# Designs tried in a protein design run: peptides against a protein of PDB entry 3QIS. Part 232

Target 1, 334 residues: chain A of PDB entry 3QIS
Amino acid sequence: PSLELSRREFVFENVKFRQLQKEKFQISNNGQVPCHFSFIPKLNDSQYCKPWLRAEPFEGYLEPNETVDISLDVYVSKDSVTILNSGEDKIEDILVLHLDRGKDYFLTISGNYLPSCFGTSLEALCRMKRPIREVPVTKLIDLEEDSFLEKEKSLLQMVPLDEGASERPLQVPKEIWLLVDHLFKYACHQEDLFQTPGMQEELQQIIDCLDTSIPETIPGSNHSVAEALLIFLEALPEPVICYELYQRCLDSAYDPRICRQVISQLPRCHRNVFRYLMAFLRELLKFSEYNSVNANMIATLFTSLLLRPPPNLMARQTPSDRQRAIQFLLGFLL

## One batch from the design tools (peptide; made by RFdiffusion4, then SolubleMPNN)

Design b2_p22_8_s4 (from b2_p22_8, 11 letters changed)
Fold by OpenDDE base, seed 1:
Structure b2_p22_8_s4 (fold): chain B 334 residues (1-334), chain A 22 residues (1-22)
Amino acid sequence: as target 1 above (334 residues)
Amino acid sequence: SEEEREFREMRERLRKEIEALR
């Protein structure tokens, strides 16, 4: 069997968080026999491609002189955004198109990723006083390393902040403030807030706006701004409630005093974000007659975002654990 | 309420911090 490929090199320029890019190519059976093709893992890989890449179809049959279009889809989700922001991973891959009883055909994937404030740590964002697209990649790496060290210091209550006034971190990320302040100003009376989905085009505009500027106003509908906040919280490499406190939150869920003590042990930026979000959500609940938002809905929605199980416990989350997690947040909304 | 005051004070502090970045 033999294949002809219309293209073997693919360049994905300016790849962004949640922005789908597609490149297409054709494969043709120029042989005399039917052939089966498949994308196969390289010798040391479990998958035929990186998590941000997909081929469609990834396998198939071709009759003699048959041609099929294959789509290469590049999509950076929450699962890949952090490692791409840090430069730990890059928009580079090699696909192996295997022909049964035939040859391997190599496809080269390349491109560039544009960093996002989405998928960046709260600690790094508190230090980041400029839009992420204005920050050199080398400085992003330094900010992540420094942010890890500052998180550890904050957890240990090792606070001599040497108050060099110019280098003081923000109390919360500017991106969170921008989203929440917009929602507070314009969305408190928005019917079905956090219940109606945003528009994908508006979400992309909001992401691009936050990555490139410090806007006076966030573009898009209140629903899109609300969903952008949810996406932001979901994309955090570490949730607003740090993984190390997850079990303590569950254990304390029915004791409001202990719940407050657990939150007091969060890293400074995480604690500030948590308090700011809870204060906003309590304010939003006062407008329930207009926005149809209630404490149970909000607690259920935000629990999965703010209080994520550690990766090692994800597969073991019981309905009881979920109910305790919801109860923990309810104690800050009521 | 005390909570409304705390939220207002927090929001206003953050506003000043972010406006200083523009």
Scores: peptide ipSAE 0.559, ipTM 0.949, DockQ to the pose 0.704
Fold by OpenDDE base, seed 2:
Structure b2_p22_8_s4 (fold): chain B 334 residues (1-334), chain A 22 residues (1-22)
Amino acid sequence: as target 1 above (334 residues)
Amino acid sequence: SEEEREFREMRERLRKEIEALR
């Protein structure tokens, strides 16, 4: 069997978080026999492609002189955004299109990724006084290294270095402040806030706006701005409540005094974000007659975002653990 | 409330910090 491929080199320019890009090519059976094709893993890989790439279809059957269109889809989710932001991974891959009892055909994937404040650590964002697209990639690496060291010092209760006032981290990431301050100003009376989905086009505009500027106003509906805050919290490499405190939050869930003590052990930026967000959510609850927001709905929604199980425990989360996590957040909303 | 005051003070501090970046 043999195939003819219309293209073997693919370039994905300006790949962004949550923005789907597609490149298409054709494969044709130019042989005299039917053939089965499949994308196969390379020798050391478990998957035929990186997590941000897919082929559709990834396998199929072709009669003689039959042609099929294959879509190569590039999509950066929360699962790939952090490693692409850091430059640990890149928009580069090699796909192996295998023909049963035939040849291997190699496809080259290349391109560039544009960093996002989504999927960046709270520590790095507190140090980042410019939009992420204005920050040199070398400086992003330095900010992540410095952020790791700051987190470790904060957990150890080490005295903050008396860094000069110009290099002092922000109390909360500017991106979180922009989202929350917008919602506080414009969305407190918004019916079904956090219950109605945003528009996908508006979400992309909000992400691009936060990655490229410090806007006076965030574009889009209140629903899109609210969903952008949820997406931001979900995409954090480490949740607002650090993984190290997860079990202590569950164990303290019914003791409000111990809950407050656990939150006091958070790194400074995480603690500030948590307090700021809880204070905002308590303000929204005062407008429940207008926005239909209640404490149980908010606690349920934000628990999965703010208090995630460590990756090693994620598969073992019980319904009891989820209820304790919700109860922990309820103690800050009531 | 004390919590409303804390939120207002935090919001106003953050506003000043971010407006200084523009």
Scores: peptide ipSAE 0.565, ipTM 0.949, DockQ to the pose 0.764
Fold by OpenDDE base, seed 5:
Structure b2_p22_8_s4 (fold): chain B 334 residues (1-334), chain A 22 residues (1-22)
Amino acid sequence: as target 1 above (334 residues)
Amino acid sequence: SEEEREFREMRERLRKEIEALR
């Protein structure tokens, strides 16, 4: 069996978080026998491609002189955004298109990723006083390294070393402040807030706006700004409540005094973000007659974002654990 | 309420920190 490929090199320019890009090519069976094609893993890989890439179809049969279109889809989700922001991963891959009893065909994927404040750590964002697109990639790496060290110091209750020549970090990320301050100013009376989805085009504009500027006003509807806050919290590499405190939050869920003690043990930036979000959400609950927001809805929605199970426990989360997690947040909303 | 005051104070502090970046 043999194939002819219309293209073997693909370039994805200016790849962004949550922005789908597609490149298409054709494969043709120029042989005299039917062939089965599939994308196969390289040596030492478990998958045929990186998590941000897919081929559609990834396998199939071609009769003699048959042609099929294959789409290469690049999409950076919450699962790939952090490693691309840090430069640990890049928009580079090699796909192996295998023919059963035939040859391997290599496809080269290349491009560039544009960093996002989405998927960046709270610690790094508190140090980041400029939009992420203005920050050199080398400084992003340094900010993540320093962020890890600050987290560890905070967890160990180490006295902050005298803030030497390092600029004082923000109390919360500017992106969180911008989103929450917008919602507080304009969305307190918004019917179905956090229940109605935003528009995808507006979400992309909000992300691009936060990545490139410090706007006076966030573009888009209140629903899009509200959803952007949810997406931001979901994309955090570590949830607002650190994984190390997850079980203690569940164990304390019915004791408000212990719940407050657990939150006091969060790293400074995480603790500040948690308190700021809870204070904002309590303000929204006062406008429940206008915005249809209630404590149970908010607790249910934000629990999955703020109090995520550690990856090793995610498969074992019981309905009881979920109810305890909701109850933990309810103690800060009522 | 005390909580409303805390939120207002926090918001105003953050506003001043972010406006200083513009």
Scores: peptide ipSAE 0.567, ipTM 0.950, DockQ to the pose 0.716
Fold by OpenDDE base, seed 4:
Formats: C-alpha cells, structure tokens, sequence
Structure b2_p22_8_s4 (fold): chain B 334 residues (1-334), chain A 22 residues (1-22)
C-alpha cells in the first residue's frame, strides 16, 4: 500500500494559550488495495503527538482512490501552558503516519509560542512588573528560578537574607489585581456572576490584554472577566494554596484558628493572593441580593481552583475530602 | 468592619503599586 500526502510541513505561527489553530491536509490511496493508516508514537514516546497537538482523524481506512482530509489542531490548554511559557517545550513535533504493512510518512510540525501570564507561577508574576509579552524569554526563566528559591525559603521559614538591590516584588500579581479590581468596581451587582459563562472571544481578548498591557479597563462583559479569573486560577502551576498544605487544610477544616495558622504558612505571594481573593469574595457576598452569589456556591466553585489535591492524591479524593475542602474555604467567607 | 478596612487598605496599596507601573 502507498499514500500520497498533499502536505508534510506545517507551521503554526503565534500560538497562544486557549487559541485553537488548525491546518489541514489530504491523504490519498493511490494503490490498488485498501489501507489502514494511523498516527503512531515514536520509539521513545507514549503518544503519537505532544499534548498541545491533535490529529483528526488519527486513524482510518482508505479504499483504493479514496481521499480523506486530516486536521492538525494546535491547542494550548492549562496542561501545556506552563511548559511552553518557560520554553521547556516548544511548538515543534514530528508525526509518524503509519500505513499498515506499508511505509511510514513523517510530518514536520513547527511554529512559535507567545507566552501568557496564564500558567505562570504567582512568584514569577509578583516579580514581573511588565506585561509578559514585553519580557524576554531568558528573563522569564530567571524569574521562575528566583521564584522557586523564594518559595523554598518561605516554606523553610528562613529569614529573608538582606534582599540585595533586586526590585521589591508586587504583593500580588498585577493580572490578579486587574481582574479582581475590575470585578469589584463593575461586577458586584452583576446578576448570576460566576454562574453565567463568558464569551470565548471576550476571554481571548482579556487574555491578550493582560499578556500585552496594563489596561485601565479590562475588555468584555463582567461574566467574561469573572471566568478569566477562574481560568487564571485553574492554570496556575501551583495552586493558591500550595500542594504541601493541602492535607493540613482538610485536617483543620472545622477549626477556624488552625485554618488561619495553615494559611499563615503559605509563601508570601500565595498568602497575599489568598487573603486578597477571600476579602474580595466576602465583599461580593454583601451584594448577594443583586448578584445571586452565596457562600456555599463560592466555596464550592473556588475550592477546586484554590485547594487542589496534589497530583499523587487526585485519584484518591473522597467525597469527605471535598466536603472538608469546601468547609475550609467557608471559614474564610463567613 | 475590620475586614472591610483591611480589604480597602489592601486594594488601595495594590492600586498604587500597579499605577506606578503604567
């Protein structure tokens, strides 16, 4: 069996977080026999492609003289954004289109990724005083390395050594402040806030705005700005409540004094973000008559974002653990 | 409330820090 491919080289320019790009090509069976095609893993890979890439269809049958269109979809989710932001991964891959009892056909995927403040650590963002698209990739790496060291020092309760002439970090990321300050100013009376989805186009505009500028006003509806905050919190490589404190939060969930002590042990940036978010959400709850927001809804929604189980425990989360996690957040909302 | 004061003070501090970046 043999295939003809209309194209073998694909370039995805200016790939962004949550922005789908598609390239299409055709495969044709110019043989006299039916053939089965599939995208197969390379020798050392578990998957036929990187997590941000998909082929559709990834397998199929072709009759003699049949042609099928294959879509190559590039989509950077929360699962790939952090690795692409750091430059640890890149928009480069090789796909192997295998023909059963036939040849392998190689497809080259290339392109460039544009970094996002979404999927960047809280520590790095507190040090980042410019929009991420203005920051050189080399400096992003340095900011992540420095952020890791500061997190470790904070967890170890090491007294900050004399911070040399390094510019003082922000108390919270500018991006979080921009989102929360907008919601506080304009969305406190918004009916069904955090219950109504935002518009995908507006979400992309908000992401692009935060990645490229320090706006006076965030574009889009209050629902889109609210969802952008949720997406931001979900995309964090380390949740606002660090994985190391997860179990202690559950164990303390019914003791408000111990809960506050656990939060006091967070790294400075995480602790500030947590306190800022909880303070905002308590203010939002005062407008429950207008926005239909209640403490149980907010606690349920934000628990999955702020208090995530460590990856090794995700498969073991019980309904009791989820209830304790919700109760932990309720103690800061009431 | 004390919490409202803390939130207002935090918000105003953050505003000043971010406005200085513009």
Amino acid sequence: as target 1 above (334 residues)
Amino acid sequence: SEEEREFREMRERLRKEIEALR
Scores: peptide ipSAE 0.552, ipTM 0.947, DockQ to the pose 0.712

## One batch from the design tools (peptide; made by RFdiffusion4, then SolubleMPNN)

Design b2_p23_1_s1 (from b2_p23_1, 12 letters changed)
Fold by OpenDDE base, seed 4:
Order: structure tokens, then C-alpha cells, then sequence
Structure b2_p23_1_s1 (fold): chain B 334 residues (1-334), chain A 23 residues (1-23)
């Protein structure tokens, strides 16, 4: 079997979080026999491509003189955003298009990623006083390293945050503050807030706005701004309630005193964000007659975002664990 | 909520200054 490929080199410029890019190429069976093609893993890889890349179709049959269009889709989800923001991964890959009983064809994927405040740690964002796109990638790495060290110090209760440091971290990320301040000002009376989805185009505008500027007003509908907050919380590399406290939150779910003690053990930035969000949500609940938002809905929605099970326990989450997690948040909303 | 109002107020002044510095 033999194939002709219309293109073998693909460049994905300015790849952004949640922005799908597509490049297409054609494969043609220039042989005299039917062939099966598939994208195959390289020798040391478990997958044929990196998590942010997909081929569609990734396999198929071609009759003699048949041509198929293959789409190479680049999409940075919450699962890839953090490693791309840190520069641990890059928009580079090699795809191996294999023919059954034939040869391999190599495709080169390259490009650049534009960092996002989405998928960046709360610790780094508290130190990041400028838009992330204005921060040199080298300084982003330093901010993540410093943020990790400060988180560890905060958990160990070792050093009071040196009140004298000229560059004090923000109490909460500016991005969270902007989202919540917008929602507080403009969305408290919004019917079906957090129940109606945002527009994808508006979500992209909000993300780009937060990545590139410190806006006076966030663009888009209240629904899009509300969903952007949910996406932000979901994309956090570590949830607002750190994984290490997950089980203790569940165990304390019916004791409001113990719940508050557990939250007091969060790293400063996480604790501040948690308190800020709970205070916002309690304020939002005062407008329930207008926004149709109730404590059970909010607790159910935000529990999955704020109190995520550790990756090792994710597959084992019981309905009882979910109910306890909801009850834990309810104790802060009521 | 006092904490909400205080946090919003304190951070507003900071973020407004940051906006002026980076705009």
C-alpha cells in the first residue's frame, strides 16, 4: 500500500485555551490495493498524539484512488492548559500515520501557545499584578516556583508572610475579583444565573480580556461572565479547596464548626478565594426571587468545582461523598 | 457580608491602580 499526503507540516500559531484550531490535509491511496491507515503511538508514547491534539479520522480504509480529508484539531482543555502555561509542554508533536503492511508517514506539528490566567495556580495569580500575556514566560515559571514554596510554607504554618515585602501578593487573584465584582454589580438580578449557558464567542472574549488586560468591565452577557467564573474554577490546577483537605471536608460536612476549622487550614490565597466566593454566593442568594438561584443549586454546582476529589479518589466518589460535599458547602451558604 | 464588602473595597483600590499602571 502507498499514500500520497497533500501536506506533512502543520503550524498552529497563537494557540489559546479553549480555542479550537483546525488544519486539514488529504491522504490519497495512489496504490492498486485497498489500505488501512491509522495514527499510531511512537515507541515511547501511549497515545498517537499529545492530549491537546486530535486527528479526525484517526483511522480508516481507503480504496484505490480514494482520497480522505483528515482534520488535525488543536484544542487546549482544562487538562492541558496548566502544563502549557508553565511551558512544561509545548505546541509540538510528531504524528505517525501508519499503513497496514506499508510504511510510516511522519507529520510535524508545531506552533506556539499563548498563556492564560485560566489553568494558572491561585498562588501564581495572587503574585501576578499584570495580565498574564504581558508576563514573560520565564517569569511565569519563577512565579509558579515561588508560589509553590509559599503554599508549602503556608501549609506548614512556618513563617508569617513577611508583611514587609514590597511585592505583597493580592488577597485573591485579580481575575476572580473582576469576575465576581462584575457579577455582584450586574448579575444579582439576572434570571437563571448559573443555569443558562454563556455564548462560546463571549467566553473566548472574556478569557482573552482577562489574559490581556485589567478591564473596567468584562465583555459579554451575565451568563457568559458567570460561566467564565465556573470555567476558571474548573481549570485551576488545584481546586479552591486543596486536594489534601477533601476528605476532612467530607468528614466534617455536618459540623459547621469543624468545617470552618478545615477551611482555616487552607493556604492563604485558597482560603481568601473560598471566603470571597462564599460571601458572594450568600449575597447572590438574597436575590433568589429575581435570579432563581437557591442554596441547593449553588451548593450542587460549586461543589464539583471547589471541592474536587483528588485524582486518585475521583473514580471512587460515592453518592454519599457527593452529598457530604454538598452539605459542606451548604454550611457556608446558609 | 462585611468580608465581601471589605475584600471588594480593598482590592478595588489595588486593581484600579494596577489598571492605571498597565493600561
Amino acid sequence: as target 1 above (334 residues)
Amino acid sequence: DEFLKETMKELREIIEKLREEYS
Scores: peptide ipSAE 0.347, ipTM 0.908, DockQ to the pose 0.887
Fold by OpenDDE base, seed 2:
Structure b2_p23_1_s1 (fold): chain B 334 residues (1-334), chain A 23 residues (1-23)
Amino acid sequence: as target 1 above (334 residues)
Amino acid sequence: DEFLKETMKELREIIEKLREEYS
């Protein structure tokens, strides 16, 4: 059996968070026998491609002179955004198209990724005074390394932040401040806030706006701005409540005094973001007659975003653990 | 909320300056 491929080299320029790109090619059975094709893992790989790449179809059968279109889909989710922002991974892969009883065909995937404030650590964003697209990639790496070291220092209670005026980190990331300031100004009376989904086109405009500028006004509907805040919190490499405090939050869920003590042990940026969000959400709850927002809905929605189980415990989260996590957050909303 | 108002005020002045510097 043999195949003819219309293309073997694919370039995905300017790949962005949550923006689907597609490249198509044709495979044709130019042999005289039917053939089965499949994308197969390389030696030592578990998957035929990286997590941000997909082939559709990934396998199939071709009669003699039959042709099929294959789509190569590039999509950076929350699961790939952090490693692409850091440059740990890149928009590069090799696909192996295997032909049963035939030869392998190699496809080269290349391109460039454009960094996002989505999937970047709170510590790095608190130091980032420019839009992320204006920051040199080398400086992003430095900010992530410095972020890790400062998180550790803050958890160890070792060094008061040196009062040097020019390099002081922001109390909260400018991106989350912009989202919350917009919602506070324009969305307090918005009916069904956090219940109505945003528009996908508006979400992309909001992400691009926050990655490239410091806007006076965020584009899109209040629903799209509200969903962008949820996406931002979901995409954080570490949740607003650090993984190290997860179990202590559950254990303290029914003691408001201990809950406040646990939050006081968060790294400064995480603690400030948590307090800022809780203060904003308490303000929205005052307008419940207009926006239909209630404490149980907000606690349920934000608990999954702010208080995630550590990766090693995700598969073990009980309904009791979820209820304790919701109760922990309710103690800051009421 | 007092913390919300304070945090919004303090960061507004910083972010407005940063907008002017990088516009």
Scores: peptide ipSAE 0.333, ipTM 0.903, DockQ to the pose 0.859
Fold by OpenDDE base, seed 3:
Structure b2_p23_1_s1 (fold): chain B 334 residues (1-334), chain A 23 residues (1-23)
Amino acid sequence: as target 1 above (334 residues)
Amino acid sequence: DEFLKETMKELREIIEKLREEYS
């Protein structure tokens, strides 16, 4: 069996968070026998491609002289955004197109990723005084490394944050401040806030705006700005309530005093973001007659974003754990 | 309430200066 491929090299320029790109090629059975083709993992890989890439179809049969179009789809989700922002991963892959009893055909995937404030740590964003697209990639790496070291120091309670460091971090990321300031000014009376989805085009404009500028006003509808805040919180590499405190939040869910003590143990940026969001959401709840927002809806929505189970416990989350997590958050909304 | 207003005010002055510096 043999195949002819119309193309073997693919370049995906300016890949962005949540922006789908597609490249197509043809495979033709130029042999005299039917062929089964499949994309197969390389020797050390569990998957045939990286998480941000897919082939469609990824397998199939070709009769003699049959041709099929294959789509290579590049999409950076919340699951891939952090490793691409840090430069730990890149828009580079090699696909192995296997023929049963035939040859392997190698496809080269290359390109560039444009960093996003979405999927960047709260610690790094608190140090980032300019838009992420203006930050040199080398400095992004340094900001993430420094952010990790300061988080560890803060968790250990050993060293007071040396208030003398020339670049004081922001109390909260400018991106979160901008989203919440917009919602506070313009969306408190918005009917069905956080219940109506935003527009995909407006979400992309909001992401691009926050990645490239410090806007006076965020573009798009209040629904799109509200959904952008949810997407931002979902894309965080570590949730606003750090994984280390997850179980303690559940254990304290019915004691408001202990809940406040648990939150006081968060890293400074995480604690500030949590307090800022809770204060905003309590303000939003005062306008429930206009926005149709209630404490149970908000607690249910934001609990999954702010209080995520650690990856090792995610598959084991019970309905009781979810109810405790909601109850924990309710103690800050009421 | 007070923490929200204070945080919003303090960060506004900082972010406005940062906007002027990077605009």
Scores: peptide ipSAE 0.339, ipTM 0.905, DockQ to the pose 0.813
Fold by OpenDDE base, seed 1:
Structure b2_p23_1_s1 (fold): chain B 334 residues (1-334), chain A 23 residues (1-23)
Amino acid sequence: as target 1 above (334 residues)
Amino acid sequence: DEFLKETMKELREIIEKLREEYS
């Protein structure tokens, strides 16, 4: 069997977090026998492509003189955003289109990724006074390394942050502050806040706005701004409650005194973000007659974002663990 | 919430200055 491919080189320019890009090409059976095609893993790979790439269809049959369009879809989710922001991964891949009893055809994927404040650590963002797109990639690497060191120092309670340096980290990321300040000003009376989805176009505008500027006003509906906050928290490489404290949060869920002690052990930025969010959410709950927001809904929604199980425990999370996690968060909302 | 108001106030002045520098 043999195939003709209309294109073998694909360039995905300006790939952004949550922005789908599609490139299409045609494959044609120019042989006289039916052929089965499939994208196959390279030697030592478990998958035929990187997590941010997919082919559709990834397999199929072609009769003689039949043609099929294949879509190459590039989509950076929360699962790929952090490694792309750090430059650990890149918009580069090689796809192997295999023919049963035939040849391999290689497709080259290339492009560039535009960094996002989404999927960046809280520590890095507290140090990042510029929009992330204005930060040189070399400095993003330095900020992540410094952020790791700062997390470790804060966990060890070893070094008072020298209060006098012009480089003092922000108490909370400017992006979180902007989102929460907007919601506090404009969304406290918004009916069905955090219950109504945002618009995908508005979410992309909010992300682009936070990545490229320090806006006076966040674009989009209150629902889109609210969902952008959820997406931001979900995309964090380390959740607001660090993985190291997850089990202690569950174990303390029914003791409000111990819960507060556990939170006091968070890294400074994580602790500040947690307190800031809880204070905001308690303020929203005062407007429950207008916004339909209640403590159980908020606790259920935010628990999955703020108190994520460590990857090694994720598959073992019981309904009891989920209820304890919700109860832990309720102790800060009530 | 006092912590909310304080944090919002402190960061407002900083973020407004940062906006003037980078917008």
Scores: peptide ipSAE 0.343, ipTM 0.907, DockQ to the pose 0.843

